# Peptides against a protein of PDB entry 3OAK: the designs that were tried, part 18

Target 1, 145 residues: chain A of PDB entry 3OAK
Amino acid sequence: DDLEQYLDEKILRLKDEMNIAAQLDIDTLNKRIETGDTSLIAMQKVKLLPKVVSVLSKANLADTILDNNLLQSVRIWLEPLPDGSLPSFEIQKSLFAALNDLPVKTEHLKESGLGRVVIFYTKSKRVEAQLARLAEKLIAEWTRP

## One batch from the design tools (peptide; made by RFdiffusion4, then SolubleMPNN)

Design b1_p10_8_s2 (from b1_p10_8, 3 letters changed)
Fold by OpenDDE base, seed 2:
Structure b1_p10_8_s2 (fold): chain B 145 residues (1-145), chain A 10 residues (1-10)
Amino acid sequence: as target 1 above (145 residues)
Amino acid sequence: GEEYMLELLE
């Protein structure tokens, strides 16, 4: 119906925005590495984060989020940056929190690759302990019988 | 273990 189509388009637009933000941050950090210009700061994901969190937090969007594989863009946002660093603490924390409230199923994890990335966060020594615990909680929830 | 979890999520 009209509402369903509207919601699909909304999520698809957000996916595009998220992917663009991720790429712009990658470009910024690559340029920072290449030029040594330490004034170059990757801020696109941070700027968009409130919108992402807002969308992910809305229960009425859960099905649309999952059906349109928005989790793939979430996975992209969680991937390591060109300098080997991880996305900001705030991005990690906000996304892990939002993921806890979504009815994520195995099929969504497979089509997005999110499961593998979150497992990475349980292992990485660069992850803050509290966030590693959140990642562990997600994995436990996703793998329970 | 972690290996099991990876297999399950793949």
Scores: peptide ipSAE 0.038, ipTM 0.693, DockQ to the pose 0.254
Fold by OpenDDE base, seed 3:
Structure b1_p10_8_s2 (fold): chain B 145 residues (1-145), chain A 10 residues (1-10)
Amino acid sequence: as target 1 above (145 residues)
Amino acid sequence: GEEYMLELLE
C-alpha cells in the first residue's frame, strides 16, 4: 500500500527529528552546565513542537503513530533534562492534550515507556497544577476498567 | 517517590 508506506515514512522521519531535537537540547544544557555559559538555551524541541502537535492531532495518522512507536519520542520529550528541570510548560501542555485524543492502549504504553513518565507528572511537586491534572486524566483513561 | 521516578527515567 503506497499510502501506508508514505505515512510510515512520514512518521519515522518525524520520530527521528524529535529524537535529534531532544539530543541537541540535552547537549546544549550539558554544555551550559560544563561551561557556565548561561546564554546557552535549549530551544530545539520548542521549535519543532508545532509540527509534532500537528501530526499528533491528525486522526488519519493515529494508527501510523502508534504502530511506529512515536510515543517513545513523546516520552523522551517529556523526560527531565540534564539540569533536572522539566520541558517547557508549552511542551507539556501540548503533548498531554494531544495524547488525550489518541487511542492509546496498554501495549503502546509498555513499548514506549510513556506510562511511567506520565505517572511521574502526576506525582512531581515541580509540575504545574494544571498539567498535573491533565496527566491524571490520562492515567485515569489508561487504567479505566 | 519523585527521586525514584527520576532514576527510572535516566
Scores: peptide ipSAE 0.043, ipTM 0.733, DockQ to the pose 0.102
Fold by OpenDDE base, seed 1:
Structure b1_p10_8_s2 (fold): chain B 145 residues (1-145), chain A 10 residues (1-10)
Amino acid sequence: as target 1 above (145 residues)
Amino acid sequence: GEEYMLELLE
């Protein structure tokens, strides 16, 4: 199926782009720590965020997203940065919102590690209350009997 | 609790 192949390739490319963006931001922040140059700002994830949100919001891509473990890259984007800080408020909010509309199953949570990271957001004192509530909503949905 | 959720989601 040509369409299926096209969609797989599209998602896999995005997955790669997301991983690269995350690593570039990590490199930037590590350099900032090493050199003390406070002008170094990590912005690669923020720049790519609109594309990520657009893809995650498309119902026709849901199966492809889940089958190719794009959620692993979502998990990576949500992990704490080298300096201990969390991803921007915008990244957190957008990703939690997008995840709410995906038919995520237990197997997807396990293969991506996303469940554990989202649980972290329900408990962290550094997370904004409204985002913690969004994380709680996701956990509630994923743990339904 | 948290441990139960971790068992399901890890």
Scores: peptide ipSAE 0.040, ipTM 0.696, DockQ to the pose 0.236
Fold by OpenDDE base, seed 4:
Structure b1_p10_8_s2 (fold): chain B 145 residues (1-145), chain A 10 residues (1-10)
Amino acid sequence: as target 1 above (145 residues)
Amino acid sequence: GEEYMLELLE
């Protein structure tokens, strides 16, 4: 199926872009810590976020997203940063919102590690209440019979 | 249920 192949390639490319963005931000923050240069700001994920949200919001891509474990990259984007901080409020909010519309199954949570990370957001004292509630909503939906 | 939650935490 030509369309299926095209969509797979699209999602796989996005995964790569997301992973690269995450690593670049990690590198930036590590360098910031090492050098003390406060002008170094991690912006790669934020720059790519609109594209990520756009893809995650497309119903016709849902199966492709899940089948190709794009949620692993989503999980990576949600993980704490080298300086101990969490990803930007916008990243958290946008991803939680986008995840809410995906037909995520247990198998996807396991293979991506997303479930554990989102649970972290329900428990962390560093997470804003609004976002913690969004995380809780996701967990509730994923664990509801 | 609880079993599922534990699985997610693994």
Scores: peptide ipSAE 0.038, ipTM 0.677, DockQ to the pose 0.451

Design b1_p10_8_s3 (from b1_p10_8, 5 letters changed)
Fold by OpenDDE base, seed 3:
Structure b1_p10_8_s3 (fold): chain B 145 residues (1-145), chain A 10 residues (1-10)
Amino acid sequence: as target 1 above (145 residues)
Amino acid sequence: SAEYMLELLK
Protein backbone atom coordinates (compact mmCIF):
# COMPACT_ATOMS: atom_id res chain seq x y z
CA ASP B 1 0.00 0.00 0.00
CA ASP B 2 1.57 3.22 -1.22
CA LEU B 3 -0.29 5.40 1.29
CA GLU B 4 0.71 3.21 4.22
CA GLN B 5 4.34 3.35 3.15
CA TYR B 6 4.16 7.11 2.75
CA LEU B 7 2.73 7.53 6.25
CA ASP B 8 5.37 5.24 7.76
CA GLU B 9 8.14 7.27 6.15
CA LYS B 10 6.56 10.50 7.33
CA ILE B 11 6.44 9.36 10.96
CA LEU B 12 9.92 7.86 10.86
CA ARG B 13 11.31 11.14 9.53
CA LEU B 14 9.62 13.05 12.35
CA LYS B 15 10.93 10.55 14.88
CA ASP B 16 14.45 11.17 13.59
CA GLU B 17 13.95 14.94 13.69
CA MET B 18 12.70 14.76 17.28
CA ASN B 19 15.67 12.68 18.39
CA ILE B 20 18.09 15.07 16.70
CA ALA B 21 16.40 18.08 18.32
CA ALA B 22 16.65 16.47 21.75
CA GLN B 23 20.33 15.66 21.31
CA LEU B 24 21.15 19.14 20.03
CA ASP B 25 19.50 20.68 23.09
CA ILE B 26 21.42 18.32 25.37
CA ASP B 27 24.67 19.28 23.62
CA THR B 28 23.85 22.97 23.99
CA LEU B 29 23.15 22.68 27.70
CA ASN B 30 26.25 20.58 28.31
CA LYS B 31 28.33 23.23 26.56
CA ARG B 32 26.60 25.93 28.60
CA ILE B 33 27.57 24.12 31.80
CA GLU B 34 31.12 23.52 30.59
CA THR B 35 31.83 27.07 29.39
CA GLY B 36 29.52 29.14 31.56
CA ASP B 37 28.28 30.88 28.42
CA THR B 38 24.76 31.89 29.40
CA SER B 39 24.00 33.00 25.84
CA LEU B 40 23.72 29.34 24.84
CA ILE B 41 20.02 28.49 24.81
CA ALA B 42 18.47 25.14 23.96
CA MET B 43 15.73 25.90 21.43
CA GLN B 44 15.59 22.95 19.04
CA LYS B 45 12.70 21.11 20.67
CA VAL B 46 10.71 24.35 21.00
CA LYS B 47 11.23 25.08 17.30
CA LEU B 48 10.00 21.63 16.29
CA LEU B 49 7.13 21.46 18.80
CA PRO B 50 4.42 22.85 16.48
CA LYS B 51 5.14 20.15 13.90
CA VAL B 52 5.11 17.44 16.55
CA VAL B 53 1.78 18.64 17.94
CA SER B 54 0.31 18.85 14.45
CA VAL B 55 1.24 15.26 13.64
CA LEU B 56 0.09 13.88 17.00
CA SER B 57 -3.31 15.54 16.53
CA LYS B 58 -4.13 13.82 13.23
CA ALA B 59 -6.47 10.87 13.67
CA ASN B 60 -5.38 9.28 10.40
CA LEU B 61 -1.82 9.04 11.73
CA ALA B 62 -2.64 7.40 15.08
CA ASP B 63 -1.94 3.83 13.98
CA THR B 64 1.27 4.85 12.22
CA ILE B 65 2.41 6.85 15.25
CA LEU B 66 1.88 3.93 17.60
CA ASP B 67 3.20 1.23 15.25
CA ASN B 68 6.47 3.10 14.69
CA ASN B 69 7.03 3.85 18.40
CA LEU B 70 6.98 7.63 18.01
CA LEU B 71 6.08 7.64 21.71
CA GLN B 72 9.70 6.75 22.44
CA SER B 73 10.70 10.14 21.06
CA VAL B 74 7.90 11.78 23.05
CA ARG B 75 9.34 10.12 26.15
CA ILE B 76 12.81 11.40 25.30
CA TRP B 77 11.45 14.93 25.02
CA LEU B 78 9.94 14.65 28.52
CA GLU B 79 13.11 13.38 30.23
CA PRO B 80 15.17 15.63 32.54
CA LEU B 81 17.95 17.69 30.95
CA PRO B 82 21.67 17.60 31.85
CA ASP B 83 21.30 20.44 34.35
CA GLY B 84 18.54 18.52 36.12
CA SER B 85 15.78 20.75 34.80
CA LEU B 86 12.65 19.54 33.06
CA PRO B 87 11.53 20.51 29.56
CA SER B 88 9.68 23.80 29.25
CA PHE B 89 6.16 24.21 30.55
CA GLU B 90 4.91 24.57 26.98
CA ILE B 91 6.48 21.29 25.85
CA GLN B 92 4.99 19.45 28.83
CA LYS B 93 1.54 20.95 28.34
CA SER B 94 1.44 20.39 24.59
CA LEU B 95 2.62 16.79 24.77
CA PHE B 96 0.28 15.83 27.61
CA ALA B 97 -2.63 17.34 25.71
CA ALA B 98 -1.71 15.51 22.51
CA LEU B 99 -1.25 12.19 24.31
CA ASN B 100 -4.72 12.45 25.78
CA ASP B 101 -6.33 11.88 22.37
CA LEU B 102 -4.21 8.93 21.26
CA PRO B 103 -5.47 5.35 21.71
CA VAL B 104 -2.39 4.34 23.71
CA LYS B 105 -2.26 0.71 24.86
CA THR B 106 -0.09 -1.10 27.39
CA GLU B 107 2.20 -2.48 24.71
CA HIS B 108 2.95 1.05 23.49
CA LEU B 109 3.78 2.20 27.01
CA LYS B 110 6.19 -0.70 27.48
CA GLU B 111 8.04 -0.33 24.20
CA SER B 112 8.39 3.45 24.57
CA GLY B 113 8.97 3.79 28.32
CA LEU B 114 6.43 6.60 28.32
CA GLY B 115 4.43 5.23 31.24
CA ARG B 116 7.35 5.41 33.65
CA VAL B 117 8.14 9.00 32.67
CA VAL B 118 4.55 10.17 33.04
CA ILE B 119 4.36 8.54 36.47
CA PHE B 120 7.41 10.61 37.41
CA TYR B 121 5.46 13.74 36.50
CA THR B 122 2.67 12.72 38.89
CA LYS B 123 5.15 12.51 41.79
CA SER B 124 7.63 15.35 41.27
CA LYS B 125 7.12 18.51 43.32
CA ARG B 126 8.98 20.47 40.63
CA VAL B 127 6.12 19.92 38.19
CA GLU B 128 3.37 22.52 38.01
CA ALA B 129 0.18 21.32 39.68
CA GLN B 130 -1.93 21.66 36.54
CA LEU B 131 0.51 19.50 34.57
CA ALA B 132 0.69 16.93 37.35
CA ARG B 133 -3.09 16.67 37.07
CA LEU B 134 -2.83 16.09 33.33
CA ALA B 135 -0.26 13.37 33.97
CA GLU B 136 -2.61 11.76 36.50
CA LYS B 137 -5.40 11.84 33.94
CA LEU B 138 -3.22 10.02 31.42
CA ILE B 139 -2.23 7.36 33.94
CA ALA B 140 -5.87 6.85 34.88
CA GLU B 141 -6.85 6.49 31.23
CA TRP B 142 -4.04 4.05 30.45
CA THR B 143 -4.79 1.89 33.49
CA ARG B 144 -8.57 1.92 33.10
CA PRO B 145 -10.05 -1.59 33.47
CA SER A 1 10.96 8.46 45.10
CA ALA A 2 10.73 11.38 42.72
CA GLU A 3 14.46 12.03 43.02
CA TYR A 4 15.28 8.41 42.26
CA MET A 5 13.05 8.49 39.19
CA LEU A 6 14.68 11.73 38.08
CA GLU A 7 18.13 10.17 38.23
CA LEU A 8 16.98 7.08 36.33
CA LEU A 9 15.46 9.22 33.58
CA LYS A 10 18.57 11.32 32.98
Scores: peptide ipSAE 0.042, ipTM 0.731, DockQ to the pose 0.098
Fold by OpenDDE base, seed 1:
Structure b1_p10_8_s3 (fold): chain B 145 residues (1-145), chain A 10 residues (1-10)
Amino acid sequence: as target 1 above (145 residues)
Amino acid sequence: SAEYMLELLK
């Protein structure tokens, strides 16, 4: 119906915006590596983060989020950057918190690749302890019998 | 184990 179509379009637009932000940050960091220009700073994801968190927190969008595989874009945002670094502390914390309230199922984890990335965060020595604990909590919930 | 969980979610 009209509402479903509106919500689908809303989520698909956000998904596109997230993917663009991720790519722009990758391009910035690649250029920084190539040129040595230390003034180049990747900030596109950080700028978009409040909107992402707002959408992920809406209960009425949960089904639309999951049906349109927005979690794939969440996974992309959590992946390591070209220089090997991880996304900012705020991005990690905000996304893990938002994921905690979504009714994520196994099929969503498979089609997005999110499960594998979150497991990485439980094992990485570069991740802050408090964020590793949040990742562990998610994995425990997703693998609960 | 982590490996087991990876297989479940793969």
Scores: peptide ipSAE 0.038, ipTM 0.696, DockQ to the pose 0.230
Fold by OpenDDE base, seed 4:
Structure b1_p10_8_s3 (fold): chain B 145 residues (1-145), chain A 10 residues (1-10)
Amino acid sequence: as target 1 above (145 residues)
Amino acid sequence: SAEYMLELLK
């Protein structure tokens, strides 16, 4: 119906924006590495984060989020960066929090790759303990019998 | 099982 189509388009636009933000940050960090210009700071994801959090928090968007594989873009945002660092603390915290309220199923984890990345956060020595615990909570929820 | 579900996440 018209509403469903509108919501699909909304989520797909956000998905595109998220992917662009991720790529821009990757490009920035690659250039930072190549040039040594420490004034180059990857901020695109952080700038877009409030919008992402807003969308992920809307119960009426849950099905649309999952059906359009927005979790793939969430996964991309969580992946390690070219300099070996992880996304900002705020990004990790906000995304892990938002994921807790989504009715994520195994099929969504597989099609997005999100499960593997979140498992990474439970094991990585670079992750703050607080965030590792949030990741563990998600894994426990997704793998519970 | 939880173990099987974990394998699906790999």
Scores: peptide ipSAE 0.034, ipTM 0.670, DockQ to the pose 0.453
Fold by OpenDDE base, seed 2:
Structure b1_p10_8_s3 (fold): chain B 145 residues (1-145), chain A 10 residues (1-10)
Amino acid sequence: as target 1 above (145 residues)
Amino acid sequence: SAEYMLELLK
């Protein structure tokens, strides 16, 4: 119906915006590495984060989020950056919090690759203990029968 | 273990 179509389009637009933001940050950091210009700061994801969190927090969007594989873009946002660093603490924290409230199923984890990335966060020495615990909690919930 | 969980999520 009209509402479902509207919601699908909304999520798909956000998905595109997220992917663009991720790529722009990658480009910025690659240029920083290549030029040594330390004034180059990747901020596109951070700028978009409030919108992402807002959408992910809406219960009425859960089905649309999952059906359109927005979690793939969430996974992309969580991946390590060109300089080996991880996304900002706030990005990690916000996304893990949002994921905790979504009715994520095995099929969503598979089609997005999110499960594997979150497991990475349980192992990485670069991850703050607080966030590692959140990642562990998610994994425990997702692997629960 | 994390490895076990990884396998479950594949």
Scores: peptide ipSAE 0.035, ipTM 0.692, DockQ to the pose 0.243

Design b1_p10_8_s4 (from b1_p10_8, 5 letters changed)
Fold by OpenDDE base, seed 4:
Structure b1_p10_8_s4 (fold): chain B 145 residues (1-145), chain A 10 residues (1-10)
Amino acid sequence: as target 1 above (145 residues)
Amino acid sequence: GAEYMLSLLE
């Protein structure tokens, strides 16, 4: 219906925005590596984060979020950066918190690739302990019988 | 372990 269509469009727009932000940050960091210009700072994801968190926190958007594979963009945001570093602490924390409140199913993990990435966070030595614990909590929830 | 979890998620 009209509402569903509106919500789909809203989520798909956010998905695009997230993907663009991720790519812009990647481009910035690649250029930073190439040129050595330390004034180049990747800020696009951080700037968009409040909007992402706001959307992910809306219970009425849960089905739309999952049906439109927004989790793929969440996965992209969590992937390691060109220099091998991870997204900002705030991005990790906010996304893990938001994911905890979504009724994520195995099918969503598969179609998004999010499961693999979150498992990475449980094992990576580059991840803050508290965030690794959050990742562990998610994995435990997603793998419950 | 992790590989088993991956098998469930992918």
Scores: peptide ipSAE 0.031, ipTM 0.660, DockQ to the pose 0.226
Fold by OpenDDE base, seed 5:
Structure b1_p10_8_s4 (fold): chain B 145 residues (1-145), chain A 10 residues (1-10)
Amino acid sequence: as target 1 above (145 residues)
Amino acid sequence: GAEYMLSLLE
């Protein structure tokens, strides 16, 4: 129906915006490495983060989020950056928190690759202890019988 | 935990 179509388009637009933001930050950091220009700062994801969090927090969007594989874009945002660093503490914290409120199923983890990335966050020494605990909580919920 | 999750995703 009209509402369903509207919601699909909304989520698909956000998905595209997230993917673009991630790529722009990657490009910025690669250029920073190549040129040594320390004025180049990756800021596209953090600029978009409030909108992402807002959408992920809407209960009425849960089905649309999962059906359109928005979690793939969430996974992309959590991947390591060209300089070997991880996304900002705030991005990690916000996304992990938002994921706790979604009815994520195994099929969604498979099609998005999110499961493997979250496991990485439980094991990496580069991850703050607080965030590692959040990742562990997610895994516990997703593996609950 | 993590190992079980991996087994489900493989």
Scores: peptide ipSAE 0.028, ipTM 0.669, DockQ to the pose 0.298
Fold by OpenDDE base, seed 3:
Structure b1_p10_8_s4 (fold): chain B 145 residues (1-145), chain A 10 residues (1-10)
Amino acid sequence: as target 1 above (145 residues)
Amino acid sequence: GAEYMLSLLE
């Protein structure tokens, strides 16, 4: 119906915006590495983060979020950057918090690849202890019998 | 690309 179509378009637009932001940040960091220009700072994901968090928090969007595999874009935002570093603390914290309230199922983890990435955060020594605990909580919830 | 980023998770 009209509402379903509207919600799908809304989520797909956000998904596209997230993917563009991630790619722009990757391009910025690659150029920074290539040129040594330390004034180049990747800020596109950080700028879009409030909108992402707002959408993820809306109960009426949960089904649309999961059905359109928005979690794939969430995974992309959590992946290591070209220099091997991780996304900002704020991005990690905000996304892990938002994921807690979504009814994520095994099928969503597989189709998005999010499960593997979150497991990485439970094991990495580069991750802040606070965020590692949040990642562990998610894994426990998703693997609950 | 995506493949490179995924390799960093290993």
Scores: peptide ipSAE 0.045, ipTM 0.685, DockQ to the pose 0.064
Fold by OpenDDE base, seed 2:
Structure b1_p10_8_s4 (fold): chain B 145 residues (1-145), chain A 10 residues (1-10)
Amino acid sequence: as target 1 above (145 residues)
Amino acid sequence: GAEYMLSLLE
């Protein structure tokens, strides 16, 4: 199926882009810590965020997203940064919102590690209350009987 | 809740 192949390739390319963006931001922040150069700002994920949100919001891509474990890259984007901080408020908010609309199943949570990360957001004192509530909402949805 | 989710992922 040509369409299916096209969609798979699209998602896999985005997955790679997301992983690269995450690593570049990590590298930037590590260098900031090492050099003290406060002009170094991690912006790669933020720059790519609109594209990520756009893709995650497409209903016709849901199966492709889940089948290709794009949620693993979403999990990576939500991980704490080298300086101990979390990704930007906007990244958290946008991703939690997008996740709320995906038909995520337990198997996807396991293969991506996303479940554990979202639980972290429900407990961390570094998370804004608004976003902690969004994380809690996701957990409630995913644990629905 | 969170504890249940964690149990599912273990």
Scores: peptide ipSAE 0.029, ipTM 0.683, DockQ to the pose 0.308

## One batch from the design tools (peptide; made by RFdiffusion4, then SolubleMPNN)

Design b1_p11_1_s1 (from b1_p11_1, 6 letters changed)
Fold by OpenDDE base, seed 3:
Structure b1_p11_1_s1 (fold): chain B 145 residues (1-145), chain A 11 residues (1-11)
Amino acid sequence: as target 1 above (145 residues)
Amino acid sequence: SYMEELEEKAK
């Protein structure tokens, strides 16, 4: 199926781009810590965020997104940074909103590790209350009968 | 801790 193959390749390319963006930001922040150069700013994820949100919002891509474990890259983007900080407020908000519209199942949570990370956001005092509530909503939806 | 584990995975 040509369409299926095309969609798979599209999602896999985005997955790679997301992983690269995350690593570049990590490298930037590590260098900032080591050198003390405060002009170094991690912005790769923020720059790619609009594309990520756009893809996650497409209903026709839902199966491809879930089948190719794009949620693993979403999880990576939500993990803490080298300096112990969390990703930007905008990244958190946008990703939680996008996740709310995906038909995420238990198997997807397990293979991506996303469930554990979102639970972290419900418990951490470092998370803004507004976003903690969004995380709680997701957990409730994923665990309801 | 959970945070420590996540920090290691993120690096």
Scores: peptide ipSAE 0.032, ipTM 0.667, DockQ to the pose 0.157
Fold by OpenDDE base, seed 2:
Structure b1_p11_1_s1 (fold): chain B 145 residues (1-145), chain A 11 residues (1-11)
Amino acid sequence: as target 1 above (145 residues)
Amino acid sequence: SYMEELEEKAK
């Protein structure tokens, strides 16, 4: 099916772009730590965020997103950075909102590791209360009988 | 564990 193939390729390209953006930000922050150059700012994920949110918001892409384990890249984007900081408030908020609208199943959580990272956000002292509540909402939805 | 790793990184 031409459409299915097109959608798969679209999601796989985005997945690759997300992984690259994450690694570039990690590299930037590691270099900042090593050199003390405070002008180095990790912005690759932030720059790509609008595209990620746009894709995650498309109902017709939900199956393709889940089948291709894009949630693994979402998990990577949510992990703490080398300097100990968390992804920006906007990244957290946007991703949690987008995840809320996806028909995520247990199998997707397992293959992506997303469940555990979101649990982290429910209990971390460094997470804004508003975002912790969003994380809690996701966990509640995913653990529903 | 993975969770402990995240907590350590975010300390």
Scores: peptide ipSAE 0.328, ipTM 0.885, DockQ to the pose 0.579
Fold by OpenDDE base, seed 4:
Structure b1_p11_1_s1 (fold): chain B 145 residues (1-145), chain A 11 residues (1-11)
Amino acid sequence: as target 1 above (145 residues)
Amino acid sequence: SYMEELEEKAK
C-alpha cells in the first residue's frame, strides 16, 4: 500500500545516504594517508548519525528496516576504516544501542553480514570494553535458541 | 576470510 511504499522508499534513501557517507569517509581517510594532510577528517557518518539513530529507534519502521536490509549499511558503518581505526565511539555506541531494540533474526544477519562484524567487536583489541560487552550481549541474544 | 581481513585491518 501507499504507506508501505513510502516507508520502503524512506529506508532505501537512508540506506543510500549511509553508504555514500561511508564511502566519503573512506575516501577522506585514504586521501589523508596518501597526502599526509592531517586536517582531513572523516565526518560524514557522524553528521548523518542522528538521522540514522532516529530511524532505527522507530518501532513502526522495524519491519521496513529489516526487510530492506538496512543492516547491511549498519554493518558497513561498523567496519574498520582504511587507517585501521574503527568508527567513532559514538557511532559504535549508538548503533549497538539501536540494534538492541530491533527484532533481528538469523536471516537478517546473513544477508547483511552484521553478525560477523559484531563478533569482531567482541574480540578486537581496538574496541572499548564497554562496547565489547554490548556486542557480546547482541550476539548472545541473536544466537539464543 | 572476511573476519581475518577485519582483524588484520584493525591491528
Scores: peptide ipSAE 0.130, ipTM 0.772, DockQ to the pose 0.609
Fold by OpenDDE base, seed 5:
Structure b1_p11_1_s1 (fold): chain B 145 residues (1-145), chain A 11 residues (1-11)
Amino acid sequence: as target 1 above (145 residues)
Amino acid sequence: SYMEELEEKAK
């Protein structure tokens, strides 16, 4: 119906915005490495984060989020950057918190690849302990019989 | 593998 179509379009627009933000930050950091210009700062994901969190926190959008594979964009945002760094502490914390309240199923993990990247966060020595614990909690919930 | 790639990038 009209509402479902509106919600689909809303989520698909956000998904596109997230993918663009991720790519722009990658391009910025690659250019920084190539040129040595330390004034180049990757800020696109951080700028968009409040909007992402707002959408992920709305219960009425859960089905639309999962059906449109927005979790693939969440996975992309969590991947390491060209300089080997991880996304900011705030990005990690906000996304893990938001994921905790979504009814994520096995099929969503497979189509997005989110399960594997979250497992990475449980193992990495560069991840803050409190965030590693949040990642572990998610894995435990998703693998629950 | 994908996991190995992530681990390598995060060194």
Scores: peptide ipSAE 0.352, ipTM 0.896, DockQ to the pose 0.624

Design b1_p11_1_s2 (from b1_p11_1, 6 letters changed)
Fold by OpenDDE base, seed 2:
Structure b1_p11_1_s2 (fold): chain B 145 residues (1-145), chain A 11 residues (1-11)
Amino acid sequence: as target 1 above (145 residues)
Amino acid sequence: SEMERLERFAE
């Protein structure tokens, strides 16, 4: 119906915005590496983060979020950057918190690749301990029989 | 294990 279509379009727009933000940050960091200009800071994801968190927190959007594979864009946001660094502490913390409240199922993990990435956060020595614990909590929830 | 299965989830 009209509402469902509206919600689909809203989520798909956000998905596109997230993907663009991720790519722009990658481009910025690649340019930083190439030029040595340390004043170049990747901030597109951080700028968009409040909107992402707002959407992910809406219970009435859960089905639309999952059906449109927005978690693929969440996965992209969590992947390591060109310089080998991880996304900002705030991005990690906010996304893990948001994921904790979503009814994520196995099929969503498969189609998004999110499961593998979150497992990475449980293993990486570069991840802050408190965030590793959040990742572990998610894995525990997703692996429940 | 279930964790190993999740680790294989990827695009």
Scores: peptide ipSAE 0.039, ipTM 0.703, DockQ to the pose 0.078; fails the geometry check
Fold by OpenDDE base, seed 1:
Structure b1_p11_1_s2 (fold): chain B 145 residues (1-145), chain A 11 residues (1-11)
Amino acid sequence: as target 1 above (145 residues)
Amino acid sequence: SEMERLERFAE
């Protein structure tokens, strides 16, 4: 099916773009730590965020998103940075909101590692209370009998 | 528990 193939390719391209953005930000922050140059700012994920949110919000892409393990890239974006800090408030808020509308199953959580990372957000004292509550909501939905 | 199972999820 031509449409299915097109959608697969679209999601896989976004997945690649997300992974590259994450790595570029990591490289920037590692250089900042190494050189002490505080003018170095990681902005690649923030720049790509609107596109990510747009794709995650489309119902017709849900199956393609889940089948191609785009959630792995979402997990990567949520991981702590080299200096131990977390991604920006806007990234956390936008991704948690988008995840709430996806029909995520246990198998997707396992293959992406997303479940473990979201649990981290429910426990960490470095996370804003508002976002911790959103993470709790997701965990509650994913652990339903 | 289900929560503990989620903490063990990995690639």
Scores: peptide ipSAE 0.037, ipTM 0.701, DockQ to the pose 0.076; fails the geometry check
Fold by OpenDDE base, seed 3:
Structure b1_p11_1_s2 (fold): chain B 145 residues (1-145), chain A 11 residues (1-11)
Amino acid sequence: as target 1 above (145 residues)
Amino acid sequence: SEMERLERFAE
């Protein structure tokens, strides 16, 4: 099917873009640590966030998103950074909101590692209370019988 | 990352 192929290619391109953005931010922060240059700011994920949110919010893309393991890239975006910090508040909030509307199943959590990361956000003292509650809501939904 | 380390530890 031409449409299915088009959607797969669209999601795979976004997945690649997300992974590149994450790696560029990691490289920036590692360089900042190594050189002490505090002018180095990691902004690649923030710049790409609107596109990510747009795609995740489209119901007609849900199957394509889940089938292509885009959640692995979402997990990568949520991981702690080299300097010990977490992704920006906006990234956390936007991704948790988007995840709430996806029909995520156990198999998707396992293949992406997203379940473990979201559990981390329910326990971490570095996470804002508002976002910890969102993470808790997701875990509750995913663990329901 | 911290999460990658934890994941590898659990493997």
Scores: peptide ipSAE 0.037, ipTM 0.691, DockQ to the pose 0.126
Fold by OpenDDE base, seed 5:
Structure b1_p11_1_s2 (fold): chain B 145 residues (1-145), chain A 11 residues (1-11)
Amino acid sequence: as target 1 above (145 residues)
Amino acid sequence: SEMERLERFAE
C-alpha cells in the first residue's frame, strides 16, 4: 500500500546516505594517508548519526529496516577504517543501543554480515570495555534458543 | 556449543 511504499523509500534513501557517508570517510582517510595532510578529518558518518539513530529507534520502521537490509549499512559503519581505527565511540554506542531494540533474526545477521562484525567487537582489544559488553549482550540475545 | 552458535552468523 501507499504507506508501505513510503516507508520502503524512506529506508532505502537512508541506506544510500549511510553508504555514501561511509565511503566519503574512507576516501578522506585514504587521502590523509596518501598526502600526509593531517587536517583531513572523516566526519560524514558522525554528521549523519543523529538521523540514523532516529530512524532505528522507531518501532513502526522495524520491519522495513530489516526487510531492506539496512543492517548491512550498519555493519559497514562498524567496520575498521583504512588507518586501522574503529568508528567513533559515539557511533559504536549509539548503534549497539539501537540494535538492542530491534527484532533481529538469524537471517538478518547472515544477509547483512552484522553478526560477524559484532563478534569482532567482543574480541578486539581496541574496543572500550563498556562497548565490548554491549556487543556481548547482543550476541547473547541473538544466540538464545 | 557457544562457538557453533556464533558460526551461524557467518556469511
Scores: peptide ipSAE 0.032, ipTM 0.672, DockQ to the pose 0.064

